# Peptides against a protein of PDB entry 6B4E, part 159

Target 1, 295 residues: chain A of PDB entry 6B4E
Amino acid sequence: TNFDKISKMFWHYKDKIAQIKQDIVLPIKKADVNVRNLLSRHKRKINPKFGQLTNSNQQLFKIQNELTQLINDTKGDSLAYHWILNFIAKAVVHQAETEVRVKPESALPLGKLTLYLLVQFPELQELFMARLVKKCPFVIGFTCEIDTEKGRQNMGWKRNNENKWEDNTSYDERMGGILSLFAIITRLQLPQEFITTTSHPFPIALSWHILARICNTPLNLITNTHFVILGSWWDAAAVQFLQAYGNQASKLLILIGEELTSRMAEKKYVGAARLRILLEAWQNNNMESFPEMSP

## One batch from the design tools (peptide; made by RFdiffusion4, then SolubleMPNN)

Design b2_p25_7_s1
Fold by OpenDDE base, seed 1:
Order: sequence, then structure tokens, then C-alpha cells
Structure b2_p25_7_s1 (fold): chain B 295 residues (1-295), chain A 25 residues (1-25)
Amino acid sequence: as target 1 above (295 residues)
Amino acid sequence: SLSEEIEELKAQVPKDIKELDEKLK
């Protein structure tokens, strides 16, 4: 694992967030009133769509079509188009932070919707990745120290209006929710209409790198959150990961489930205990995946 | 580009596998 490369990638996306603000978000505030009104209306229509997702593929397809139409309505203005995509990127991540964190299986319909949009609108890919890395650096296997305020900020910790850090549990759950979504996206097959014409924008290889990079992270930087997000990833993608890489996947799962947890045993992390339970379930041929969506 | 980065990451997986195998021997 090349940590310098990971760090460069992390800061690249941090810079991208700043660029998005300067080139997309701020300029639209000065745009024509008709454009601003259009975007305001579309924002109001788009935002509730993510909450309308269920375990139904039929409902998913309906939402996909509705969002596609709404996004296409903005293509006449490049700035408006990029603004609405950036809004969607933020909204998807927000949905992961709020809903997926408490109901991990909801990552499946959300992930399917997101993957569809990423393929249908390629410009969404960089916007989405930048938002993911900003909110949850674990998606690229980045870790830094959290002994400083800047370190915590870099790792996605939030402060309230009184400058108080969020609770550890809240942080863990948010990171777990975001990572669950990302894990789902990496293990999903492309929609049938794209499978022969387009490569997967966020393939299962990205899950490999998450695990490998965490395994190689200096132990002094490993926290309970690392184990929490690994557990979230496990629930979301372990079955499909094993299908993709076979024996090699097995080795990596053993490394995170047994070796990494053992090395950190003195910390008595709750997340690590859960991960060991998941490992044991797998060893007993009881590995579970999220249920498939209904027609 | 992001797409290029993804391709590089995909290409790195086989290398990581080899390294892992060597480490675990």
C-alpha cells in the first residue's frame, strides 16, 4: 500500500470540493432568475425521491425515470446541469448518513439508484466521489490521526454550532452508513441496458482496496470506527466479494476479521467484537447478504 | 481522470494478491 498515493488522492478530492464550490455552487447564485427558479423547483422535486425508495424494483425504476427526466431538463444550461448533479451527489450521501446508518439494507435500493445515475450521467462520478471522500475518507482507505481538530475534520467529524464534536456513536454510524452505500455500489451489476456498452464506474476492485489499505494502516491510527465500517462493508458486500475474488478474497477477510482484530484486542473495541462475530458466522457457513429486492 | 484512476486501481489488485500470497507464506 502506497500511503503517499492515498494521501494525494484524498487531498485531490478535497481540492475538488473547493473547486465545485467556486465553479458550480457560487456561480449559480448569480445566474439568471429563471435558471435559479428552475433549479429550486427541481431541487424540491428531486429531494423527496430518495426517501421514496423501497425494496421494490418497480418503484426503483419509477424513481430512476423521474430523476432522469428532471436532470435532462437542466441540460440546456451546463452550469445548471452540473449544479443539479452536485445536489444529487450531496443528497445521496446525506441519505446514507441519515437512513442507511439506521437501516443498512436500505443501501441496496439507494445504491442501485445511484449506480444508474452514475452511468446515465457520467459527470456525476467525480462529483459523487469527491463528496464521498470528504464525508467518509474510508471509501479510499485514507486514515489520519484524530488527535487534532484538523485531523478530525479531515476524517469527517462534525461539530455543532457550539463547536462540540459529535458523539463517537453518531460518527461511527454515519461512517458506517456511507461505507455501506459505497460497498453496495461496488458489488452491484450494471443495469441490463448498460452492461454491454459501459464499464462499471466504481467496480468491486475499490472494495479490495478499502480492505487492503485498512489492513496496512499503522495500528496506532486504527480506531473503533475502522472496525465499524469494516462490519458495515461486510454486511453489504462480503458475499459478492468472495464471489469476485474467491480464495484471495477469503485471505483478506481473514486478515481483517482475525488478524487485525487480534492485533487490536487490548483496545476492546465494540466494532472489532462485532467483526469477529461476522467472521465466525462465515466460518460456520452462515454468511448473510441483504435480501434481493422485490419485482 | 477518475476513470484512469479506477483503471489503475483495477490493475493493482493482481499485484496486491501476489504480495499478499508472499506475505502469508
Scores: peptide ipSAE 0.405, ipTM 0.880, DockQ to the pose 0.959
Fold by OpenDDE base, seed 5:
Structure b2_p25_7_s1 (fold): chain B 295 residues (1-295), chain A 25 residues (1-25)
Amino acid sequence: as target 1 above (295 residues)
Amino acid sequence: SLSEEIEELKAQVPKDIKELDEKLK
């Protein structure tokens, strides 16, 4: 694992966020009133759609079609089109921070919707990745120290209006929610209409890199959050990961579930304890996946 | 581009496998 490359990637996407603000968000505020009104209306229609997802494929397809139409309505203006995609990227991540955080299995319908949109609208891919890296650097296996203000900011920690950091549990749960969504996306098969014409934009290899990079992270940088997000990843993608990489996948699962947890045993991390339970369940032929969606 | 980066990451998987195998020994 080359951590210099990972750092470069991290900062690239941090810069991308700044670029998005400069080139997309701020210019729209000065755009024609008709464009601003259009986007405001579309924003109000789009935002509720993510909360309308259920464990139903029928409902998913309905929402996909509705969002596709709404996004297509903006294509006549490139700036408006990119603005609405950036809004969607932010909304999806926000849904992961709130809904997936408390109901991990909701990552499945959200992930299916997101993957569809990423393929249908390729310009969403860079916008979405930038937002993911900003909010949850774990998605690219980036880790830094959190004993400094800048370190905490880089790792996605939030402060309230009183400049107080969020509590550890809140941070862990948010990171877990975002990582669950990302994990689901990486292990989903492309929709049938795209499978022969398009490559997967965020393939299962990205899950491999998350695990591998965490395993190679200096132990002094490993926190409870690392184990929490690994557990979230496990619930979301472990079954499909094993299907993809076979024996090599097994080795990685053992590394994170047994070796990494053992090396950090003195810390008595709650997340590590849960990960060990997941490992043991797998060893007893009881690895579970999220239930499939209904027709 | 992101797509190019993803391709590079896919190509890195075999190398990572070798490195991880060494760690397991």
Scores: peptide ipSAE 0.382, ipTM 0.873, DockQ to the pose 0.946
Fold by OpenDDE base, seed 3:
Structure b2_p25_7_s1 (fold): chain B 295 residues (1-295), chain A 25 residues (1-25)
Amino acid sequence: as target 1 above (295 residues)
Amino acid sequence: SLSEEIEELKAQVPKDIKELDEKLK
């Protein structure tokens, strides 16, 4: 694991967020009133769509089509198009922070929708990754110290209006929600309409790197959150991960589930305890996955 | 580009496997 490279990637996307604000968000505020009105209307129509997802493929396809139409309506103006995609990127991550946080299995329909959009609208990919890294650096296996304000900020910690950090449970759950979504995306197959023409934009290899990089992270930087997000990842993608990498996947699952948890046993992390339970379930041939969506 | 980065990451997987195997010893 090259930590310098990971750090560079992290800061690259942090810079990308700044660039997005400068080149997309701010210019739209000064754009023609008709463009602003269009985007306002589309924003209002798009935003509720993510919450309308169910465990139904039919509903998923309906939402996909509706969003596709709404996004296509903006293609006549490049700035408007990029703005709406950036909005979608933010909305998807927000949905992960809220809905997936409390209902992890909702990551599946959300992930399917997101993957569809990422392929259908390639310009969404960089916007989405930038948002993911900003909100949850764990998606690229980045970890830094959180004993400083800047460190906490870099790791996606939020402060309230009183400048108080969010509680650990809230942070853990948000990170878990985002990571669940990302994990699902990495393990999903491309929609049939794209499978022969497009490469997977966020393939299962990215899940490998999450696990591997965490395993190689200095132990003094490992927190309960690491175990929480690993547990979230496990629920979301462990079955498919094993299918993808076989014995090598098994080794890595043992490393995170047994070795890493054992090394950190003195900390008595709740997330670590849960991860050990997941490991034990797997060892008992009872690894569970999210239920498949209905037709 | 992001796509290039993804390809590099995919290529890194075998290397990571070797490194992890060494850690398991």
Scores: peptide ipSAE 0.377, ipTM 0.879, DockQ to the pose 0.949; fails the geometry check
Fold by OpenDDE base, seed 2:
Structure b2_p25_7_s1 (fold): chain B 295 residues (1-295), chain A 25 residues (1-25)
Amino acid sequence: as target 1 above (295 residues)
Amino acid sequence: SLSEEIEELKAQVPKDIKELDEKLK
């Protein structure tokens, strides 16, 4: 694991967020009134779509089509197009922080929708990754110390209006929700319409790197959150991960489930205890995955 | 580009596997 490269990537996306603000978000405020009105209308139509997802593929396809049409309506203006994609990127991550946080299995329909959009609109990929890294650096295996204000900010901690840091549980749940979504995306197959023409934009290899990089992270930087997001990842993608990498996947799962938890046992992290339970369930041939969606 | 970065990450997996194997010895 090259931590210098990880850090460079982390800061690259931090810069990307700033660039998005300067080149997309702020300029649209000065755009033609017709463009602003269009985007306002589209925003209102797009926002509720993510909450309309269910465990139904039929409903998913309906929403995919509706969003596709709405996004296509903006392609005549490059700035408008990028603005709406950035809005979608933010909305998807927000959905992970709210809905997936409390109902992890909802990551599946959301992930399918997101993957479709990422392939259908390639310009969404950079925007989405930047938002993910900003909100949850764990998606690229980045970790820094959180003993400083800047460190906490870098790791996605939020402060309320009174400048009080969010509760540990709230932070853990948000990170878990975002990581669940990302994990699902990495383990999903491309829709049939794209499988022969496009490579997966966020392939299962990215899940490998999450686990490997965490395993190589200095122990003094490992927190309960690391185990929480590993557990979230496990629920979302462990079955498919094993299918993808076989024996090598098994080694890595044992490493995080047994070795890493053992090394951190003195901390008595709740997340680590849960991960240990997941490992034991797997060892007893009881590894579970999210239920497949209905037709 | 992100696409290039993803390809590099994919190529890193075999190297990580070797490193992991060494760690588990």
Scores: peptide ipSAE 0.396, ipTM 0.872, DockQ to the pose 0.969

Design b2_p25_7_s2
Fold by OpenDDE base, seed 5:
Structure b2_p25_7_s2 (fold): chain B 295 residues (1-295), chain A 25 residues (1-25)
Amino acid sequence: as target 1 above (295 residues)
Amino acid sequence: SLEEEIEELKKEVPKVIEELDKKLA
């Protein structure tokens, strides 16, 4: 693991966020009233769609079609098109922070929708990844110290209006929700209509990166959050990860479930305890995945 | 030693990941 490269990637996406603000968000505020009205209407129609997802594929397809039409309506204006995609990127991550946080299995329909949109609208990919890294650097295996304000900010910690940091549980759950979504995306197959024409934008290899990079992270930087997000990842993608990489996958699962937890045993992290339970379940041939969606 | 074995495992990277790292670098 080259942590210098990971750091460069992290800062690349931080810069991308700033660029998005300057080149997309701010210019739209100065756009003509017709463009602003169009985007306002579309925003109102798009925003509730993510909360309308269920475990039904039929519902998923309906929402996919509706969003596709709404996004296509903006293609006549490049700036409007990029603005609506950026809005979608933000909305998807927000849904992960709220709904997936409390109901991890909801990551499956959300992930399917997101993957579809990422393939259908390739310009969404960089916008989405930038938002993911900003909110949850764990998606690229980035970790820094959180003993400083800058460090906490870099790791996605939020402050309230009173400048107080969010509590540890809230942070852990948000990170878990976002990571669950990303994990699901990495382990999903492309929709049938895209398999022969497009490569997967965020393949299962990115899950390997997350696990390997965390395993190689200096122990003094490892926190309960690392174990929480590993547990979230496990629920979301462990079965498919094993299918993809076989024995090599097994080695990584043992490294995170046994070795990493053992090395940090003195800390008595709740997240680590849960990860050990997941490992034991796997060892007893009881590894579970999220239930498949209904037709 | 067990520690050495673990360190070696941490270095194992599937070919597809190596290719991706090169692409993303």
Scores: peptide ipSAE 0.027, ipTM 0.637, DockQ to the pose 0.082
Fold by OpenDDE base, seed 1:
Structure b2_p25_7_s2 (fold): chain B 295 residues (1-295), chain A 25 residues (1-25)
Amino acid sequence: as target 1 above (295 residues)
Amino acid sequence: SLEEEIEELKKEVPKVIEELDKKLA
């Protein structure tokens, strides 16, 4: 693992976030009042759609169509179009931070919707990835020290208005929620209408990135959060990962479940204990996946 | 041994992963 390259990728997306602010978010505030009003109305219509998702494909398709129409309404103005996509990127990640963190299986419908939008609107891909990396650097296997304020910020830690850091549990859950969503996206097949004409924008290989890079991360940088997000990933994608890579996948699962947890045993991380339980379940032929969505 | 195989895997970076890294960068 080349960690210098990973760092470069991390900072690339950090720069992208800054670029989005300067080139999309701020300029729209100075746009024509009619454009701003249009976007305000669309924002209000789009935002509740993510909360309307259920474990129903029928409902998913309905929402897909509604969002597609709303986004297409903005294509006449490039700035408006990119603004609405950036809004969607932020909203999806926010949904992962709030809903998926408490109900991991909700990542499945959210992931399906997101993947559809990523393919339907390719410009969303960079916007979404930048937001993911900002909020949860684990999605690209990036880790830095959290002994400094800057380090914590880089790893996605939040502070309240009183400059107090969020508690460890809250951080772990948020990271787990975001990682669950990303993991789901990587293991989903493209919708039928795209499978023969389009490449998957975030394929299962990106899950390999996450696991391999974490396994190669210096042990002094490994925290409970790493094990929490690995557990979240496991629930979301382990079955499909094994299907994709076979024996090599098995080796990686053993690496994270047995070797990495063993190396960090002295820390007595709760996340590590959970990951060992997942490993044991797999060894006993009880590996579980999220239930499939209903028609 | 399993340990040896694991260590070898840690060194393996599939070509597809390298290509994706370039794409995303």
Scores: peptide ipSAE 0.029, ipTM 0.663, DockQ to the pose 0.044
Fold by OpenDDE base, seed 3:
Formats: sequence, structure tokens, C-alpha cells
Structure b2_p25_7_s2 (fold): chain B 295 residues (1-295), chain A 25 residues (1-25)
Amino acid sequence: as target 1 above (295 residues)
Amino acid sequence: SLEEEIEELKKEVPKVIEELDKKLA
């Protein structure tokens, strides 16, 4: 693992966020009133769609079509188009932070929708990844110290209006929610209509990257959050990961579930305990996955 | 041993990941 490279990637996306603000968000504020009104209306229509997802594929397809139409309505203006995609990127991540956080299985329909949009609108990919890395750098296996304010900020910690850091549980759950979404995306197959024409934008190899990089992370940087997000990943993608990489996947699961947890046993992390339970369930042939969506 | 295998695995970065890193960077 080249940590310098990971750091460079991390900062690349941090810079991308700044660039998005400069080149997309701020310019729209100065755009024609008609464009701003259009985007405001679209924003209001788009935002509820993510919360309307259920375990129904039929509902998913409906929402896919509705969002597709709404996004296509903006293509006449490149800036408007990119703005709406950036909004969607933010909205999806926000949904992961809120809904997936409390209902992990909701990552599946959200992930399917997101993957569809990522393929249908390729310009969304960079916008989405930048937002993911900003909010949850674990998605690229980035870890830094959180002993400093800047370090905490880099790792996606939030402060309230009183400049107080969010509590550990809140942070862990948010990171878990976001990582669940990303994990789901990496293990999903492309929609049938794209399989032959498009490569997967965020393939299962990125899950490998997450696990491997975390395993190579200096132990002094490993926190409860690492185990929480690994557990979230496990629920979301372990079954499919094993299918993809077989014995090598098994080794990684053992590495995170047994070796990493054992090395950190003295910390008595709750997340580590949960991950160990997941490992044991797997060893007893009881590995679970999210239920498939209904028609 | 399993430990040795795991240590080797920890070093394994699939080429596709490197390519993706390049693409995303």
C-alpha cells in the first residue's frame, strides 16, 4: 500500500470539492434568474425521490425514470446540468448519512439508484466520489490522525454551531451509513441495459482496496470507526466479495475479522466486537446479506 | 502459514485498483 498515493488522492478530491464550489455552485448564484428558478424547482422535485425508495424494484424504476427526466431537462445548459448532478451527489450522500445510518438495508435500493445514475450520467462520477471522500475518506482507505482539529476535519468529523465535535456514536453511524452505500455500489451489477456498453464505474475491486488499505493502516491510527465501517461493509458486500475473489476474499475477511480485531483487543472497541460476531457467523455458515428487492 | 499468507495478501493491490487510482487522480 502506497499511503502517499492515497494521500494525494484524498487531497485531489478535497481540491475537487473546492473547485466544484468555485466553478459550479457559485456561478449558478449569478446565473440568469430563469436558470436559478428552474434549478430550484428541480431541486424540490429531486430531493424527495431518494426518500421514496423502498424494497421494490418497480418503485426503483419509477424513481430512476423520474430523475432521468428531471436531469435531462437541464442538459440544455451545461452549468445547470453539472449543478443538478452535484446536488444529486450531495443528496445521495446525505441519504446515506441519515436513512442508511438507521436502516442499513436501505443502502441496496439507494445504491441501485445511484449506480444507475452514475452510468447514465458519467459526469456524476467525479462529483460523487469527491463528495464521498470529503464525507467519508474510508471509501478510499484514507486514514489520518484525529488528535488535531484538522485531522478530525479531514476524517469527516462535524462540528456543531457551538464548535463542539459530534459524539463518537454519531460519527461512527454516519461513516457506517456512507460506507454501506459505497460498498453496495461496488458489489452491484450494472443495470442490464449497460452491461455490454459500459464498464462499472466503481467495481468490487474498490472494496478490496478499502479492506487492504485499512489492514495496512498503522495500528495507532485504527479506531472504533474503522471496525464500524468494516462491519457495515461486511453486511453490505461480504457475500458478493467472496463470490468475486474466492479464497483471497476469505483471507481478507479473516484478516479484518480475526487478525485486526485481535491486534486491537485491548481497546475493547464495540465495533470490533460486532465484526468478530460477523466473522463467527460466517464461520458457522450463517453469513447474511441484505434481502433482494421485490419486483 | 496463515499469518504469512495474510501478510502477503496485505501487500496485494490488484492492477485494476492502480488503474482506477490513476483514473480518479
Scores: peptide ipSAE 0.035, ipTM 0.680, DockQ to the pose 0.081
Fold by OpenDDE base, seed 2:
Structure b2_p25_7_s2 (fold): chain B 295 residues (1-295), chain A 25 residues (1-25)
Amino acid sequence: as target 1 above (295 residues)
Amino acid sequence: SLEEEIEELKKEVPKVIEELDKKLA
């Protein structure tokens, strides 16, 4: 694992966030009033749709179609189009931080919707990835120290209005929620309509990188959060990961579940304990996956 | 070490991972 390259990637996306603000968000504030009104209306229509997702494929397809139409309405204006995609990227990640955080299985319909949009609107990919990396750098296997304010900020820690850091549980849950969404996206198959025409934008190989990079992370940088997000990943994608890579996947699961947890045993991380339970369940031929969505 | 184990594992990974590694890391 080349951590210098990972760091470069991390900062690339941090720069992208700044660029988005300068080139998309701020310019819209100065745009024609008709464009601003259009986007305001679209924002109001789009925002509630993510909360309307259920475990129903029928409902998913309805939402997909509605969002597709709303996004297509903006394509005539490049700035408006990119603004609405950026809004969607932010909204999806926010949904992961709030809903998926407390209901991990909700990542499945959200992930399906997101993957559809990522393929249908390729310009969303960079916007979405930038937002993911900003909020949860674990998605690219980036880790830095959190004993400094800047380090915590880089790792996605939030401060409240009183400049107080969020509690560890809140951070862990948010990271878990975001990582669950990303993991789901990586293990989903492309919709049938895209299989022959498009490559998967965030394939299962990205899950491999997450696991491998965490395994190669210096132990002094490994925290409870690492184990929490690995557990979240496990629930979201372990079954499909094993299907994809077979014995090699198995080896990597053993590395994170057995070796990494063992090496960090002295820390008595709650997340590590849970990961051990997941490993044991797998060893007992009881690996679970999220239920499939209904028709 | 975990690093060594991962390196050994990478020798037997699917081509898609190799291609991705060239692009991403």
Scores: peptide ipSAE 0.028, ipTM 0.633, DockQ to the pose 0.062

Design b2_p25_7_s3
Fold by OpenDDE base, seed 4:
Structure b2_p25_7_s3 (fold): chain B 295 residues (1-295), chain A 25 residues (1-25)
Amino acid sequence: as target 1 above (295 residues)
Amino acid sequence: SLKEWIEELKKQVPEDFEKLDQYLS
């Protein structure tokens, strides 16, 4: 693992966030009243749709079509188009932080919707990835020390209005929720209409990178959160990961589930204990995946 | 320590899919 490369990637997306603010978010505030009114209306229509997702493919397709139309309505103005995509990127990640964190299986319909939008609107890809890395750098296998304020900020820790850090449980759950969404996206097949014409924007290989990079991370940087997000990843993608890479996947799952947890046993991380339970379930031929969505 | 160093090396795996079998064999 080339950690310098990962670091450069991390800071690339941090810079992208700053660029988005300067080139998209702030300029739209100075746009004419017609553009602002259009975006305000679209924002109000788009925002509730992510919460309208269920385990129904029919409902998913309905929402996909509605969002597609709403986004297409903005294409006449490049700035408006990019603004609405950035809004969607933020909304999707927010949904992962709030809903997926408490109901991990909701990542499946959200991931399907997101993947569809990422393919349908390629400009969303960079905006979405930048937001993901900002909120949860684990998605690219980036880890730094959290002994400093800057380190915590880089790893996505939040402070409230009283400048107090969020508690460990809240952070772990948010990271788990975001990682669940990303894991789902990496293991989903492209929609049938795109499978022969487009490459997967965030393929299963990115899950490989997450696991491998965490395994290669210095042990002194490994925290409970690493095991929490590995557990979230496991629930979201382990079955499909095994299908994709076979024996190679098995070795890596054993490495994170057995070897990494054993090496960190002294820390008595709750997340590590959960991951070992998942490993044992797999060893007993009881690896589970999220239920498939209904027609 | 040397022991800790060796253990750390054992934990590391290649990101390259094609090299995993070689590493763990």
Scores: peptide ipSAE 0.040, ipTM 0.636, DockQ to the pose 0.161
Fold by OpenDDE base, seed 5:
Parts: sequence; C-alpha cells; structure tokens
Structure b2_p25_7_s3 (fold): chain B 295 residues (1-295), chain A 25 residues (1-25)
Amino acid sequence: as target 1 above (295 residues)
Amino acid sequence: SLKEWIEELKKQVPEDFEKLDQYLS
C-alpha cells in the first residue's frame, strides 16, 4: 500500500469539492433566471426519487427512466447539467447517511440506481467520488488521526450548530451507511445494456483496496469505526467478493476478521466483536448476503 | 526486533491480490 498515493488522492478530491463549489454551485446562483427556475423544479422532482426506491426492480426501472429524463433536460446548458449531477451526487450520499444507515439492505436498490446513473452520465463519476471521499474517506482506504479538529474534519466528522462533534455511534453508523452503498456499487454487475460498451466505473477491485489498505494502516490509527465499516462492507459485498477472488479473498477476509481483530483485542471495540461474529458465521457456512430484488 | 518484523510482514496485504502470498506465511 502506497499511503502517499492515497493521501494525494484524498486531497485531490478535497480540492475537487472546493472546485465544484467555485465553478458550479456558486456560479449557478448568478445564472439566467430561466436556468435557475429549471434547476429548482428539477431539484424538487429529483430529490424524493431516492427515497421512493423499494426492493422492486420495476420500481427501480421507473425511477431510472424518470431521472434520466430529468437529467437530459439540463444538457442544453453545461453548467446546469453539472449542477444537477452534483445535486444527485449529494443526494445519493445523503440517502446513504440516513436510510442505508438504519436499513443496510436498502443499499442494494440505491446502489443499482447509482451505478446506472454513473454509467449513463459519466460526468457524475468524479462528482460522486469526490462527495464520497469527503464524507467517508474509508471508501479509498484513507485514514488519519482524529486527535485534532482537522483530523476529525478530514475523516468526515460533523459538528452541529453548537460546534459539538457528533457522537461516536452516529459517526460510525453514517460511515457504515456510506460504505455499504459504495461496497454494493463495487460488487454489482453492470446493467445488461452497458456490459459490452462500458467498463465498470467502480469495480470490485476497489473493495479489495479498501480491505488491504485498512489492513496496512498503522494500528495506532485503527478505531472502532474501521471495524464498523468493515462489518458493513462484509454484509454488503463479502459473498460477491469471495466469488470474484476466491481463495485470495478468503485470506483477506481472515486477515480482517481474525488477525486484525485479534491485534486490536485490548481495545474491546464493539465493531470488532461484530466482525468476529461475521467471521464465525462464515466459518460455519452461514455467510449471508442481502436478498435479491423482486421483479 | 525480528518478531516485530515478522508480525509486520504478516500484517501487510498488497493491493495486488496476485502478490498476496508473498505477505502471508
């Protein structure tokens, strides 16, 4: 693991967020009134769509089509187009922070929708990844110390209006929700219509990177959150990960489930305990995945 | 120490899965 490379990647996306604000978000406020009105209407129509997802593929396809139409309506203006994609990126991550957080299996329909949009609108990829890294650096295996305010901010910790940090449980759950979504995306197959024409924008290899980079992270930087998100990842993608990499996947799962948890045993992390339970379930041939969606 | 070195080596996991066996004993 090249941690310098990871750090550069992290800061690249931090810079991207700043750029988005400067080049997309702020300028649209000064744009033509017709453009602003269009975007306002579209925002109101788009925002509820992510919460309308169910375990139904039929519903998914409906929403995909509706969003596709709404996004296409903005393509006549580059700034408007990028603005709406950035809005979508933010909305998807927000959905992960709120809904997936409390109902991890909801990551599946959300992930399918997101993957479709990422392929259909390639410009969404950079916007989405930047938002992911900002909110949950774990998606690229980035970790820094959280003993400082800057460190906490870099790792996606939020402060409320009273400048109070969110509690550990809230942070852990949010990170777990976001990571679940990303994990799902990495293990999903491309929709049939794209398989022959497009490469997967966030393939299963990125899951490997997450696990490997966490395993290589200095132990003094490992927190309960690391184990929580590993558990979230496990629920979301472990089965497919094993299918993809076979015996090598097994070795890595053992490393995170057994070796990493053992090395951190003195910390008595709740997340680590859960990860051990997942490992033991797997060892007893009881590894579970999210249920498949209905037609 | 040698022990620490061995443990560190065992902990390391390459991002390239094809080289994973080099880090596991």
Scores: peptide ipSAE 0.022, ipTM 0.582, DockQ to the pose 0.163
Fold by OpenDDE base, seed 3:
Structure b2_p25_7_s3 (fold): chain B 295 residues (1-295), chain A 25 residues (1-25)
Amino acid sequence: as target 1 above (295 residues)
Amino acid sequence: SLKEWIEELKKQVPEDFEKLDQYLS
């Protein structure tokens, strides 16, 4: 693992966020009033749709079609189009932070929707990844120290209006929610209509990188959050990960579930304890995946 | 059993802790 490269990737996306603000968000505020009104209407229509997802594929397809139409309505203006996509990227991540964090299995329909949009609208890919990395650097296996203000900010910690850091539990849950979504995306098959025309934008190999990079991270940088997000990843993607990489996947699952937890045993991390429970469940042939969606 | 198999694998993987990326390719 080349951590210098990972760091460069992290800062690349941080720069991308700044660029998005400069080139997309701010300019639209000065755009023609008709364009701004259009985007406001579309924003209001788009935003609730992510919360309308259920375990129903029928509902998913309905929402996919509705969003597709709404996004297509903006293509006549490149700036408007990119603004809507950036809004969607933010909304999806927000849904992960709020809904998936409390109901991890909701990552499945959200992930399916997101993957569809990522393929249908390729310009969404960079916007989405930048937002993911900003909010949850774990998605690329990036870790830095959190004993400084800047370090905590880089790792996605939030502060309230009193300049107080969010609770550890809140941070863990948010990171877990975002990571669950990303994990789901990496393990989903492309929609049938895209399988022969495009490659997966965020394939299962990215899950490999998450696990491997965390395992190779200096132990002094490993926190409870690392184990929490690994547990979230496990629930979301372990079954499919094993299917994809077989014995090599098994090795890596053992590394995170047994070796990494053992090396950090003195810390008595709650997340680590849960991860060991997941490992034990696997050992007893009881590895579970999220339930399949209904028709 | 799977449990026994995993226990055996656990003996093999610790040395690869710093070189996990090699398993991808």
Scores: peptide ipSAE 0.021, ipTM 0.558, DockQ to the pose 0.040
Fold by OpenDDE base, seed 1:
Structure b2_p25_7_s3 (fold): chain B 295 residues (1-295), chain A 25 residues (1-25)
Amino acid sequence: as target 1 above (295 residues)
Amino acid sequence: SLKEWIEELKKQVPEDFEKLDQYLS
């Protein structure tokens, strides 16, 4: 693992966030009143759609169509189009931080919707990835020390209005929620209408990156959060990961579930204990996946 | 295509997992 390259990638997306603010968000505030009104209306219509997702494919398709139309309505103005996509990127990640955090299986419909939008609107891909990396660097296997304020900030820790850091549990759960969403996206097949015409924008190989990079991370940088997000990933994608890479996937799952947890046993991380339970379940032929969505 | 490329990579996944990340990069 080339950690310098990963760091470069991390900062690339951090810079992209700054660019988005400068080139998209701020300019819209000064845009024509008609454009601002359009975007305000669309924002109000778009925002609740993510919460309307259920385990129903019928509902998913309905929402896909509604969002597609709303986004297409903005294409007459490039700035407006990019603004609405950036809004969607933020909204999706926010949904992962809130809903998926407490109900991991909700990542499946959210992931399907997101993947559809990423393919339908390619400009969303960079916006979404930048937001993911900002909020949860684990999605690209990046980690740094959290002994400094800047380090914590880089790893996505939040402060409240009193400048107090969020509690460890809250951070772990948020990271788990975001990682669950990303994991789902990487293991989903493209919608039928895109399979022959489009390549998967975030394929299963990116899940391999996450696992491999964490395994190669210096042990002194490994925290409970690493194990929490690995557990979240496991629930979201382990079955499909095994299907994709076979024996090689199996070896890597053993590496994270047995070897990495063993090396960190002295820390007694709760996340590590859970990961061992997941490994044991798999060894007993009881690996579970999220339930499939209904028609 | 990327899909075809990934399928080809699956056939050539190295046993050394430390090298696999580089291979997929």
Scores: peptide ipSAE 0.027, ipTM 0.623, DockQ to the pose 0.162; fails the geometry check

